# Designs tried in a protein design run: peptides against a protein of PDB entry 6J07. Part 17

Target 1, 107 residues: chain A of PDB entry 6J07
Amino acid sequence: GQRGWFCGSVSQDLRQFWVAEGGTISDPRAADFLFSCDASHPDTLRIYQSLDYIEDNATVFHAYYLSAVANAKIKNSVALGHFILPPACLQKEIRRKIGSFIWEQDQ

## One batch from the design tools (peptide; made by RFdiffusion4, then SolubleMPNN)

Design b1_p11_2_s4 (from b1_p11_2, 6 letters changed)
Fold by OpenDDE base, seed 4:
Structure b1_p11_2_s4 (fold): chain B 107 residues (1-107), chain A 11 residues (1-11)
Amino acid sequence: as target 1 above (107 residues)
Amino acid sequence: EVDKYVELKLA
């Protein structure tokens, strides 16, 4: 199974969708996928400060990915890589290179 | 260093 961790900023609906799709919820250390809706949330900040993240062994994804998957007409048409959630301090520079994030475009 | 994020986006 796929193990996911969820920041407190993620709605219960998205968590339930994850479980409904066969995922399990775990602590960050055991999780294969880390989901957040807020790079500035204390939970997410702790991830960014973790050794795993600093050593590039962890990636945080915006939980809007799950919403996109739920609404997708074609399975596997949603690319997880488009939903990486970088630390707030890097987001402006990243936007200059690749444009606005998907979750911002749909807001 | 934002290259890893850019690379993930474009992958």
Scores: peptide ipSAE 0.310, ipTM 0.813, DockQ to the pose 0.402
Fold by OpenDDE base, seed 2:
Structure b1_p11_2_s4 (fold): chain B 107 residues (1-107), chain A 11 residues (1-11)
Amino acid sequence: as target 1 above (107 residues)
Amino acid sequence: EVDKYVELKLA
């Protein structure tokens, strides 16, 4: 199954798409996927401070992944790994190594 | 420190 948690920064449209694709919405501890649109949102910050995240048992993804999936022509062509949302304090260093994040390129 | 993020993107 697809169990997802959503930060308050994620629109209802993206949540509805998740459910329409067969996903369910759960609390962070039960979720297989954690989605956020804002690394600085209080909901996301609580994830980064959790034991699961500190122990590398959790990953936060930018919810723009769901938009990319919705617009993709080829099934399974969108790589989830390109949408990892790291803590704000690490983003500049990460950009130096891998370039700008996908969710920033359409701006 | 950021290695895990780089590795996940390149995987």
Scores: peptide ipSAE 0.304, ipTM 0.810, DockQ to the pose 0.393
Fold by OpenDDE base, seed 3:
Structure b1_p11_2_s4 (fold): chain B 107 residues (1-107), chain A 11 residues (1-11)
Amino acid sequence: as target 1 above (107 residues)
Amino acid sequence: EVDKYVELKLA
């Protein structure tokens, strides 16, 4: 199954969309996908501090990915890799290399 | 070190 964990920063609408698409909601350890809308949220910070994340066995994605999927007109046109949500302390450096994050462009 | 994030974005 498609198991996802959601930071408290993620809206109920996006969580509901995940479930509507066949996903289930699980704890971070069992989840295959970790979603957040705030790298500084305590829930997300706990992920970044976890052994799984430190050992590169976990990746946090911005939940805006789900919005993009919902609005996509072409199947599989939304690349999950474009929605990696890095720790706040790394974001400026990353933006200098690859530009603004996709979830920031519509703001 | 931000390489992994850059790599995932560009993949």
Scores: peptide ipSAE 0.310, ipTM 0.814, DockQ to the pose 0.458
Fold by OpenDDE base, seed 5:
Structure b1_p11_2_s4 (fold): chain B 107 residues (1-107), chain A 11 residues (1-11)
Amino acid sequence: as target 1 above (107 residues)
Amino acid sequence: EVDKYVELKLA
């Protein structure tokens, strides 16, 4: 199974999709996948401040990944790596290197 | 330092 944690910034619809696809919801320490829609949300900030994250044992992904998976016509065509949600203070530099984040492109 | 994020995207 796939265990996921969700920031309070993530809609109930996306959480329900995760469960419908066979995922389970857990606390951050037990989760294999951490989802957020807001790098500045207090829940997400606590992740960034955690020892697991600081030691590179955790990665936060933008929950828009789940929406992309839900709408994908080709199975396994959505790359999770494109949805890494870095701390807010690093995002400008990252955008300069790899362009706008995928969750920002349709806005 | 953003290299790890770039690497994860390209993986």
Scores: peptide ipSAE 0.307, ipTM 0.812, DockQ to the pose 0.388

Design b1_p11_3_s1 (from b1_p11_3, 7 letters changed)
Fold by OpenDDE base, seed 3:
Structure b1_p11_3_s1 (fold): chain B 107 residues (1-107), chain A 11 residues (1-11)
Amino acid sequence: as target 1 above (107 residues)
Amino acid sequence: LVDKYVALKLA
């Protein structure tokens, strides 16, 4: 199954959507997907500082991905890669290269 | 590290 970890910054609505779509919620070590809405949240920072993340065995995604999937409702119409949430210290440089993140476009 | 995020977003 699809195992996901959620930062405290992610709403219960998005967590419930994940479960409704067949996902389960687990600790970050067991999770296949790590979701956050805030790169500066303490929960997310702990992920970035973890050995799994440092060794490139973990990726944090912005939970807005789940909202995008819910709205699109078309298979493969939403690319997960567009929702990678990098550490705050890297975001400015990334924006210079590829533009604003998708979760920021409606702000 | 930045290149990884760029590559994944453009994929």
Scores: peptide ipSAE 0.246, ipTM 0.790, DockQ to the pose 0.483
Fold by OpenDDE base, seed 5:
Structure b1_p11_3_s1 (fold): chain B 107 residues (1-107), chain A 11 residues (1-11)
Amino acid sequence: as target 1 above (107 residues)
Amino acid sequence: LVDKYVALKLA
């Protein structure tokens, strides 16, 4: 199964979509996927500070991924890798290498 | 760390 954790910054609609698609919601330690809409949200910051994250055993994704999946006409056409949400301190350098994040382009 | 995120995006 697909276990997901959600930052408080993620809307209830996106959480409901996750469940409707067969996912379950769990605490960060048990989750396979970590979703957030705000790298500066306290919930997300706690993830970045966790041992699992520091040891590269966890990745945070922007929850906009779920919106993209929900609106996609072709299954598996949305690349999860495009939605990695790094800590704020790394974002500027990452943007210099790969461009603006996909969730920022729609703003 | 930056290279890690870049690699994950390109995977």
Scores: peptide ipSAE 0.240, ipTM 0.786, DockQ to the pose 0.373
Fold by OpenDDE base, seed 2:
Parts: sequence; structure tokens; C-alpha cells
Structure b1_p11_3_s1 (fold): chain B 107 residues (1-107), chain A 11 residues (1-11)
Amino acid sequence: as target 1 above (107 residues)
Amino acid sequence: LVDKYVALKLA
């Protein structure tokens, strides 16, 4: 089983999809995957300020990953690495190097 | 930190 934590910015539909696919929901410390839709949400900010994150033992992913998985025709065809959600202070520089984030395209 | 995110996306 895969354990996930969800920021309050993530819709109930995406949480339900996670559970329907066999995932469980846990607190951030026990979670294998951390999902958020807003780097500025208080829940996500607490993750960025945590010791686990500071020590590079945690990564936050944009929950749009789950939508992409739901719409994918081939299992395992969606690259999780494309959905890393960095702190707001780093996003401009990252976009300059690799382009706009996938969840920002077509919005 | 920026290099970390770039590397993870390209992996």
C-alpha cells in the first residue's frame, strides 16, 4: 500500500481517486507521498518548514499528478518527477531553466 | 536546491 498526505488545497475528488486506486491517507510524517495544489497554502508551508523537508527526506508533489494518472491510457506512463511542487521562492528560477510547470500549462 | 528539482524532473 501507498500512504499519502494531502494539503487542504487538494479537492475531495482527487483524494477519493487516491483511495480508489488503493492508496491510504496519513499524516505527513507517515506518508510516502505528499500532495498539494498550492505552495502558499498554510498546510504546505508547514511541510516546507519541517525537519524532514529541510533534511531532504520529503518531497511535495502537485496533486494534478493524480488527474494525469486518471486520464492516462498507459499505466505508469506519467512521470512523477514532472509534478514536484517547489517552494514559491524557487519557482521562478526553476521555470527559467525547465519551462512552465505542467499544472500551469493551459490555465 | 534548484539543481535538485531540475535533476528530479529530468530523471
Scores: peptide ipSAE 0.244, ipTM 0.789, DockQ to the pose 0.427
Fold by OpenDDE base, seed 1:
Structure b1_p11_3_s1 (fold): chain B 107 residues (1-107), chain A 11 residues (1-11)
Amino acid sequence: as target 1 above (107 residues)
Amino acid sequence: LVDKYVALKLA
């Protein structure tokens, strides 16, 4: 199974979807996937400040990924890489290079 | 740092 950690900023509905799809919920150290809806949330900030993250051994994804998966018409059509949630201090520069984040776009 | 996220999106 896939182990996921969830920031307090993520709704219970999205957590329930993760479990319904076969995932389990764990602490950040045991998790394979880290989900958040807020780069400035204290839970997420603790991830960004961790050695695992600083050494590029962890990635935070925006939980909107789960909503996109739930609404996808084609199985496996949603690319996880489009939902990487970077620290707030990097977001402006990233937007200049690749455009607005997918969770910021009206869908 | 920025390149990391750009690369991951393209992967």
Scores: peptide ipSAE 0.244, ipTM 0.786, DockQ to the pose 0.375

Design b1_p11_3_s2 (from b1_p11_3, 6 letters changed)
Fold by OpenDDE base, seed 2:
Structure b1_p11_3_s2 (fold): chain B 107 residues (1-107), chain A 11 residues (1-11)
Amino acid sequence: as target 1 above (107 residues)
Amino acid sequence: LVDKYVELYLK
């Protein structure tokens, strides 16, 4: 099974979708996937400050990925790599190179 | 530092 951790910034609907698709919810140390909607949320900040993250053993994904999967008409058409949520301090420089993040485009 | 993210976003 797939274990996921969710920041408090993630809606209950997206959490329910994760479970409906066969996922389970766990603490961040046991999770295979870390989901957040806010890089500045205290829950997410604690992840960025963790030893696992500092040692590049953890990745935070924007939970909009789950919404994109839910609405996708073609399986495997949504690339998880496009939804990596970097720390807030890096986002401006990243945007200068790639443009807006995918979770910002439909707003 | 930023390059690893850029590489993933552009794949």
Scores: peptide ipSAE 0.542, ipTM 0.909, DockQ to the pose 0.380
Fold by OpenDDE base, seed 4:
Structure b1_p11_3_s2 (fold): chain B 107 residues (1-107), chain A 11 residues (1-11)
Amino acid sequence: as target 1 above (107 residues)
Amino acid sequence: LVDKYVELYLK
């Protein structure tokens, strides 16, 4: 199954969509997917500071991915890798290379 | 350090 953790910054609608698609909600340690809408939210910061994340055993995704999936015309057309939410300290350098994050383009 | 992210965003 798909186990997901959600930062407090994620809306209930997106959480409900996750469950409707067959996902379950769990704590970060048990989760296969970590979703957040705010890299500076305390919940997300705790993830970035965890050993799992530091050792590259965890990845945080922007929850806008779920919205993109919900609105996609073609199944599997949305790439999860495009929605990785990096720590705030890395975002400026990343933007210099890619322009803007997808979740920023659509807001 | 950021290269891994950039690669995923451009893939």
Scores: peptide ipSAE 0.541, ipTM 0.909, DockQ to the pose 0.381
Fold by OpenDDE base, seed 5:
Structure b1_p11_3_s2 (fold): chain B 107 residues (1-107), chain A 11 residues (1-11)
Amino acid sequence: as target 1 above (107 residues)
Amino acid sequence: LVDKYVELYLK
């Protein structure tokens, strides 16, 4: 099974989709996947400050990934790696290299 | 510092 943690910034609809697809919801320490919609949310900031994250043993993904999966016409067509949510302080520099993040393109 | 992110976004 896939265990996921969700920042308070993530809607209940996306959480429900995760569960409907066979996932479970857990605390950050037990989770295999960490989802957030806001790098500046206090919940997400606590992840970035954790030992697991500092030691590169944790990754935060933008929860829009789940929306993209839900709407995908082809199975496995959505790459999780494209939805990594970096700390706010790094985002401008990353955007200069790759352009806007995927979760920003439809907004 | 951001290279690891860029690699994943471009993959």
Scores: peptide ipSAE 0.540, ipTM 0.909, DockQ to the pose 0.418
Fold by OpenDDE base, seed 3:
Structure b1_p11_3_s2 (fold): chain B 107 residues (1-107), chain A 11 residues (1-11)
Amino acid sequence: as target 1 above (107 residues)
Amino acid sequence: LVDKYVELYLK
């Protein structure tokens, strides 16, 4: 299915879009997709500290992905892989290599 | 591991 978990940092608008597109909202353990807008939010930190994440069985995506999908002109033009939200401790080094995260480019 | 993220971002 299309089950998603949302950090408290994600706006209701983005959550509503997820549901409007056919998604459902579930707890992190049952979710297929984990969305957050803040790697430092307590909800997201709990994900990073979970066994599922430590064992590479979980991935957190920045919820801006949903906004990008909503605004996309070409179907499937938005790559989910570009929206992986890494732990805060890794972001600076990653940003040095890629330039900037896609969710930060318009800020 | 930073590289696994970088690989995905650059695809």
Scores: peptide ipSAE 0.542, ipTM 0.909, DockQ to the pose 0.426

Design b1_p11_3_s3 (from b1_p11_3, 6 letters changed)
Fold by OpenDDE base, seed 4:
Structure b1_p11_3_s3 (fold): chain B 107 residues (1-107), chain A 11 residues (1-11)
Amino acid sequence: as target 1 above (107 residues)
Amino acid sequence: KVDEYVELYLK
């Protein structure tokens, strides 16, 4: 199944959408997908500091992905990979290369 | 590691 963890920075509406689409909510250790809207939120920081993340066994996605999916006209047209939320310490350098993150463009 | 992210965003 699709087990998701949500940072406290994610709205209840997005969490409800996840569940409505068949997802379940779990702790980060059991989750297949980790969602956050703030790389600097304490919840998200704990993920980045975890051994699972350090060993590339975890990925944090910006929860705006769920909004994009909800508004998509074509199923599976939204690329999850474009919504990877990197640690704050890497964002500036990444942004210099790609311009802006997709969640920043749509806001 | 930054380049790894960049590749994902451009994919």
Scores: peptide ipSAE 0.625, ipTM 0.928, DockQ to the pose 0.389
Fold by OpenDDE base, seed 2:
Structure b1_p11_3_s3 (fold): chain B 107 residues (1-107), chain A 11 residues (1-11)
Amino acid sequence: as target 1 above (107 residues)
Amino acid sequence: KVDEYVELYLK
């Protein structure tokens, strides 16, 4: 099974989708995947400040990934790497290089 | 750091 942690910024619908697809919900230390919709949310900030994250043993993904998977016509067509959620302090410079993040495009 | 993220997004 796949264990996921969810920031409070993530909707219940996306959490339910995760479980429906066979995932379980756990605390950040036990989780294989960390999902958030807001890099500035206190829950997510605590992840960025954690030892696991500082030591590059943790990655935060934008929960929009789950929505993209739910709506995908072809399995494995959604690249998880495109949904990495960086700390807020890095986002402006990243956007200057790649444009808008994928979770900002369909709005 | 920024370049590392950029590489992942453009991969």
Scores: peptide ipSAE 0.625, ipTM 0.928, DockQ to the pose 0.386
Fold by OpenDDE base, seed 1:
Structure b1_p11_3_s3 (fold): chain B 107 residues (1-107), chain A 11 residues (1-11)
Amino acid sequence: as target 1 above (107 residues)
Amino acid sequence: KVDEYVELYLK
């Protein structure tokens, strides 16, 4: 589906892009995609603490994915899996293994 | 947990 939830940390521009591409915005329980720009934001923390997430039925993606899609030269060339946003407590060890998160490379 | 994420990023 095209239902997405957005953390308060996500800009209105990225939300508008989602809608322009045919997406709709819903609450996290109804959403097919969960977007955030801050793993420590209270909105995102509530997702990580939810039963759906604990049972591996929910995934949070960094909203920079939408920016990457908007700027992509080749359609469908952006891999959503590269934009999974893990809880803050896991990020340091993950970063040591992969080098850096894709949303941090241009910062 | 960490290895699960790493596998997804490298896929």
Scores: peptide ipSAE 0.627, ipTM 0.928, DockQ to the pose 0.419
Fold by OpenDDE base, seed 5:
Structure b1_p11_3_s3 (fold): chain B 107 residues (1-107), chain A 11 residues (1-11)
Amino acid sequence: as target 1 above (107 residues)
Amino acid sequence: KVDEYVELYLK
């Protein structure tokens, strides 16, 4: 099964979509996927500070991934790897290299 | 760190 954790920055609509697609919601320690819309949100910051994340056993994804999946015309056409949400302190330098994050391009 | 993320975004 797909177990997901959601930062408080993620809307209830996206959470509901996750469940509708067969996912379950769990605490960060039990989750297979961690979703957030704000790297600076206290919930997300706690993830970045956790032992699991520091030891590279956890990855945070931008919840906009779920919106992209919901609106995708072709099944499996959305790459999860493009939605990795890095810590706020790294985002500016990353943008200089890739231009903009995918979740910022439709805004 | 940054280059590791960039690599993932380019896949």
Scores: peptide ipSAE 0.626, ipTM 0.928, DockQ to the pose 0.388

Design b1_p11_3_s4 (from b1_p11_3, 7 letters changed)
Fold by OpenDDE base, seed 3:
Structure b1_p11_3_s4 (fold): chain B 107 residues (1-107), chain A 11 residues (1-11)
Amino acid sequence: as target 1 above (107 residues)
Amino acid sequence: KVDEYVALYLA
């Protein structure tokens, strides 16, 4: 089973979709996937400050990934790697290189 | 670390 943690910034609809797809919701330490919609949310900040994240044992993904999956017409057409949510302090520089994050393009 | 993210977004 796939275990996910959700920041308080993630809507209940997206959480429900995760569960509907067979996922379970767990604490960050047990989770395989960490979802957030706001890098500046206190919940997400705690992840970035954790030893797991500092040691590259944790990755935060923008929860819009779940919305993209829900709307995808082709299997495996949504790349999880495109939805990595970096700390707020890095976003501006990253955006200058890639243009904009995928979750910002589709709102 | 920025380049690490960029590599993932452009993959």
Scores: peptide ipSAE 0.669, ipTM 0.937, DockQ to the pose 0.391
Fold by OpenDDE base, seed 5:
Structure b1_p11_3_s4 (fold): chain B 107 residues (1-107), chain A 11 residues (1-11)
Amino acid sequence: as target 1 above (107 residues)
Amino acid sequence: KVDEYVALYLA
């Protein structure tokens, strides 16, 4: 099974989808995947400030990835790499280069 | 670090 951590900004529906797909919910240090919907949420900020993240041993993904997976006709057609959630301080410059984040395009 | 993220989104 895959272990996931969820920021408080993530809806309960997405958490339930994760569990329904066979995932479990754990603390950030034990998690294989870290999900958030808000880089400025205190829960996510603590991740960015952790040693694991600073040492590039952790990655935060936008939980919209789970919505995309849930709605995808082909299960493996959604690229996780497109859903990396960067710290708020980097987002403006990133948007200037890529246009918009994938989770912002349909919202 | 921005370019590192950009590379991931374009992959």
Scores: peptide ipSAE 0.669, ipTM 0.938, DockQ to the pose 0.388
Fold by OpenDDE base, seed 2:
Structure b1_p11_3_s4 (fold): chain B 107 residues (1-107), chain A 11 residues (1-11)
Amino acid sequence: as target 1 above (107 residues)
Amino acid sequence: KVDEYVALYLA
């Protein structure tokens, strides 16, 4: 199955969607997917400071991915890679190269 | 690090 961890910044609706789609919720060490809506949230900051993340064995995704999946017309049409949530200190420079993040485009 | 993320987004 798919095991996910959720930052406190993620709504209960998105968590419920994850479970409805067959996912389970676990601690970050056991999770296959880490979801957050705020790179500056204390929960997410702890992930970025973890050994797993420092050793490049963990990736944080913006939970808006789940909204995109919920609204998708074609199965598997949403690219998870577009929803990687980088640390706050890197976001400005990344935006200069790729433009706004997908989760910011509807704002 | 930035280039690594950019590569992921453009993949």
Scores: peptide ipSAE 0.670, ipTM 0.938, DockQ to the pose 0.409
Fold by OpenDDE base, seed 4:
Structure b1_p11_3_s4 (fold): chain B 107 residues (1-107), chain A 11 residues (1-11)
Amino acid sequence: as target 1 above (107 residues)
Amino acid sequence: KVDEYVALYLA
Protein backbone atom coordinates (compact mmCIF):
# COMPACT_ATOMS: atom_id res chain seq x y z
CA GLY B 1 0.00 0.00 0.00
CA GLN B 2 0.84 3.69 -0.08
CA ARG B 3 2.45 5.01 3.07
CA GLY B 4 1.88 8.58 4.14
CA TRP B 5 3.18 10.85 6.84
CA PHE B 6 1.08 13.71 8.16
CA CYS B 7 2.14 16.92 9.79
CA GLY B 8 0.23 17.87 12.91
CA SER B 9 -1.28 20.68 10.87
CA VAL B 10 -3.35 18.20 8.87
CA SER B 11 -6.91 17.55 10.04
CA GLN B 12 -8.01 14.16 11.21
CA ASP B 13 -10.62 14.13 8.45
CA LEU B 14 -7.97 14.21 5.75
CA ARG B 15 -5.98 11.51 7.52
CA GLN B 16 -9.08 9.36 7.71
CA PHE B 17 -9.73 9.91 4.02
CA TRP B 18 -6.22 8.71 3.24
CA VAL B 19 -6.78 5.53 5.21
CA ALA B 20 -10.24 5.04 3.73
CA GLU B 21 -8.68 5.16 0.27
CA GLY B 22 -6.28 2.39 1.20
CA GLY B 23 -3.34 4.33 2.52
CA THR B 24 -1.42 3.73 5.70
CA ILE B 25 0.15 6.22 8.07
CA SER B 26 3.83 5.97 8.90
CA ASP B 27 6.79 7.95 10.14
CA PRO B 28 8.48 10.31 7.67
CA ARG B 29 11.37 7.99 6.92
CA ALA B 30 9.11 5.13 5.86
CA ALA B 31 6.50 7.28 4.11
CA ASP B 32 6.13 7.52 0.36
CA PHE B 33 4.09 10.71 0.65
CA LEU B 34 4.53 13.58 3.08
CA PHE B 35 1.50 15.78 3.72
CA SER B 36 1.31 19.12 5.48
CA CYS B 37 -0.95 22.15 5.62
CA ASP B 38 1.67 24.48 7.05
CA ALA B 39 5.24 24.86 5.85
CA SER B 40 6.04 26.69 9.07
CA HIS B 41 4.76 23.94 11.36
CA PRO B 42 7.55 22.39 13.45
CA ASP B 43 6.77 18.94 12.05
CA THR B 44 7.19 20.16 8.48
CA LEU B 45 10.27 22.17 9.30
CA ARG B 46 11.93 19.00 10.53
CA ILE B 47 11.24 17.43 7.15
CA TYR B 48 12.84 20.31 5.30
CA GLN B 49 15.89 19.95 7.52
CA SER B 50 16.22 16.21 6.94
CA LEU B 51 18.91 14.65 4.77
CA ASP B 52 16.30 13.06 2.55
CA TYR B 53 14.82 16.44 1.73
CA ILE B 54 18.14 18.21 1.38
CA GLU B 55 19.25 15.53 -1.06
CA ASP B 56 16.00 15.91 -3.04
CA ASN B 57 14.77 12.46 -2.08
CA ALA B 58 11.68 13.76 -0.30
CA THR B 59 8.80 15.98 -1.32
CA VAL B 60 6.19 17.61 0.87
CA PHE B 61 2.69 18.01 -0.51
CA HIS B 62 -0.07 20.22 0.75
CA ALA B 63 -2.74 18.01 2.28
CA TYR B 64 -5.42 19.98 0.43
CA TYR B 65 -4.57 17.57 -2.38
CA LEU B 66 -6.59 14.95 -0.52
CA SER B 67 -9.55 17.27 -0.26
CA ALA B 68 -9.30 18.00 -3.97
CA VAL B 69 -9.22 14.28 -4.73
CA ALA B 70 -12.23 13.67 -2.51
CA ASN B 71 -14.21 16.33 -4.35
CA ALA B 72 -13.01 15.56 -7.85
CA LYS B 73 -15.65 14.62 -10.38
CA ILE B 74 -13.17 12.64 -12.45
CA LYS B 75 -10.76 10.18 -10.92
CA ASN B 76 -7.11 11.10 -11.48
CA SER B 77 -8.08 14.61 -12.53
CA VAL B 78 -6.13 16.12 -9.65
CA ALA B 79 -2.42 16.50 -10.28
CA LEU B 80 -0.29 15.82 -7.23
CA GLY B 81 2.49 17.93 -8.69
CA HIS B 82 0.41 21.06 -8.31
CA PHE B 83 0.38 20.55 -4.56
CA ILE B 84 4.09 20.53 -3.81
CA LEU B 85 4.56 22.52 -0.62
CA PRO B 86 7.85 24.42 -0.60
CA PRO B 87 9.54 25.86 2.47
CA ALA B 88 8.02 29.09 3.70
CA CYS B 89 11.15 31.06 2.89
CA LEU B 90 10.79 30.23 -0.80
CA GLN B 91 7.06 30.67 -1.26
CA LYS B 92 6.90 34.38 -2.01
CA GLU B 93 9.54 34.16 -4.70
CA ILE B 94 7.81 31.14 -6.20
CA ARG B 95 4.48 32.96 -6.22
CA ARG B 96 6.05 35.82 -8.14
CA LYS B 97 6.86 33.34 -10.89
CA ILE B 98 3.83 31.06 -10.99
CA GLY B 99 1.13 32.97 -9.14
CA SER B 100 -0.76 31.81 -6.07
CA PHE B 101 -0.60 28.19 -5.01
CA ILE B 102 -3.59 26.03 -5.81
CA TRP B 103 -4.47 25.52 -2.14
CA GLU B 104 -4.60 29.28 -1.71
CA GLN B 105 -6.95 29.62 -4.64
CA ASP B 106 -9.39 26.90 -3.70
CA GLN B 107 -9.46 27.04 0.07
CA LYS A 1 16.18 26.08 -5.40
CA VAL A 2 13.27 28.32 -6.41
CA ASP A 3 13.78 27.48 -10.06
CA GLU A 4 13.69 23.80 -9.18
CA TYR A 5 10.23 24.20 -7.69
CA VAL A 6 9.05 26.35 -10.57
CA ALA A 7 10.16 23.67 -12.99
CA LEU A 8 8.11 21.11 -11.07
CA TYR A 9 4.98 23.26 -11.18
CA LEU A 10 5.39 23.86 -14.90
CA ALA A 11 6.04 20.21 -15.70
Scores: peptide ipSAE 0.670, ipTM 0.938, DockQ to the pose 0.441

Design b1_p11_4_s1 (from b1_p11_4, 6 letters changed)
Fold by OpenDDE base, seed 5:
Structure b1_p11_4_s1 (fold): chain B 107 residues (1-107), chain A 11 residues (1-11)
Amino acid sequence: as target 1 above (107 residues)
Amino acid sequence: SIKIILEAIKK
């Protein structure tokens, strides 16, 4: 599927890019992909506390993925898995062990 | 397209 949900933290430009590339926008329950730019945004927090997320049936991705795709010389060279956006409470520990997130490196 | 990219990732 190509249905995406977007946190309010995601720019309209990235949303428009998603649609221009053939995607559709839906509510979190129907979405195949969940995008956010801020793990602390109320919209994203609601996802993290949802039953689908708690039961590991949902994953939040940083919307910077879309920007990376838009600018990639080889479109399919951008790995979605590198853009998983974990809850803020886990990010410090993850950075300590793995290093800065990809969206932080390019900013 | 995003569709093609996402499908490639899933496959």
Scores: peptide ipSAE 0.031, ipTM 0.634, DockQ to the pose 0.045
Fold by OpenDDE base, seed 4:
Structure b1_p11_4_s1 (fold): chain B 107 residues (1-107), chain A 11 residues (1-11)
Amino acid sequence: as target 1 above (107 residues)
Amino acid sequence: SIKIILEAIKK
């Protein structure tokens, strides 16, 4: 599906880009994709606390993915998987193993 | 489009 939920931390510009590219905006339960710019935002925290997320049926992505797609020379070269936004408590360990997140490097 | 990209990744 092409339904997306957006944390309050995501700008209207990125939301509008999503819609312009054929997406729709929905509540988290109906959404196929969940976007956030802040793992510590209350909206995102509620996602992390949901059964869908705990049972690995939901994934939160950093909305910078949309910006990267918008600005990419080859749009299909931007991998959504590189923009998974894990809970803050896991980010330190991930950085130790993989390095800084893309949105931290380019923003 | 984002739609095409997302569908390809999520297949």
Scores: peptide ipSAE 0.031, ipTM 0.633, DockQ to the pose 0.050
Fold by OpenDDE base, seed 1:
Structure b1_p11_4_s1 (fold): chain B 107 residues (1-107), chain A 11 residues (1-11)
Amino acid sequence: as target 1 above (107 residues)
Amino acid sequence: SIKIILEAIKK
């Protein structure tokens, strides 16, 4: 399905883009995709603490993915996997190994 | 288009 949950950190513009492109908005348990712009936001922290996430049955993506798709010359060239938003405790080590996240880079 | 892209990735 195309059900998405959105952290309170995500703008209405991005939510509206999701809906305009055929998506629906749901609660986290029913959602197929989880979007956030802030790993430290209380909404996102609750996801990281959930059994679904701990058991690796859920993934949080940075909502900047939607902006990237909207602006891409070739829309299917944007890789969702590059927009995985890990908990803050893991981000420093990831940056050390592979560099800054896409949403942190100047576009 | 989002639906098409996401479904292509997930399936």
Scores: peptide ipSAE 0.032, ipTM 0.638, DockQ to the pose 0.047
Fold by OpenDDE base, seed 3:
Structure b1_p11_4_s1 (fold): chain B 107 residues (1-107), chain A 11 residues (1-11)
Amino acid sequence: as target 1 above (107 residues)
Amino acid sequence: SIKIILEAIKK
């Protein structure tokens, strides 16, 4: 799919990049991809609390993925799975076991 | 396009 939802925490530049690359912007229920830059943003929190997310039918990705794709020499060298944005309550434990998130390494 | 890229990554 090419339908994406964007949290209010995502810059207009990243949204424009998505559209420029052929994507469309949709509401969360219709979207194939959910992008956010802030797990604590109210928009993202509503996703985490939705039935689709609770039932593991939805995944939130950090929008930095789009920046990484834009800057990659080889477009498919950027693994989408590395940009899963989990709820804040899980992030500390994930960092403890796997290390800092990619979007945190470059900031 | 991002669509093509995303599909390739999923494989």
Scores: peptide ipSAE 0.030, ipTM 0.623, DockQ to the pose 0.046

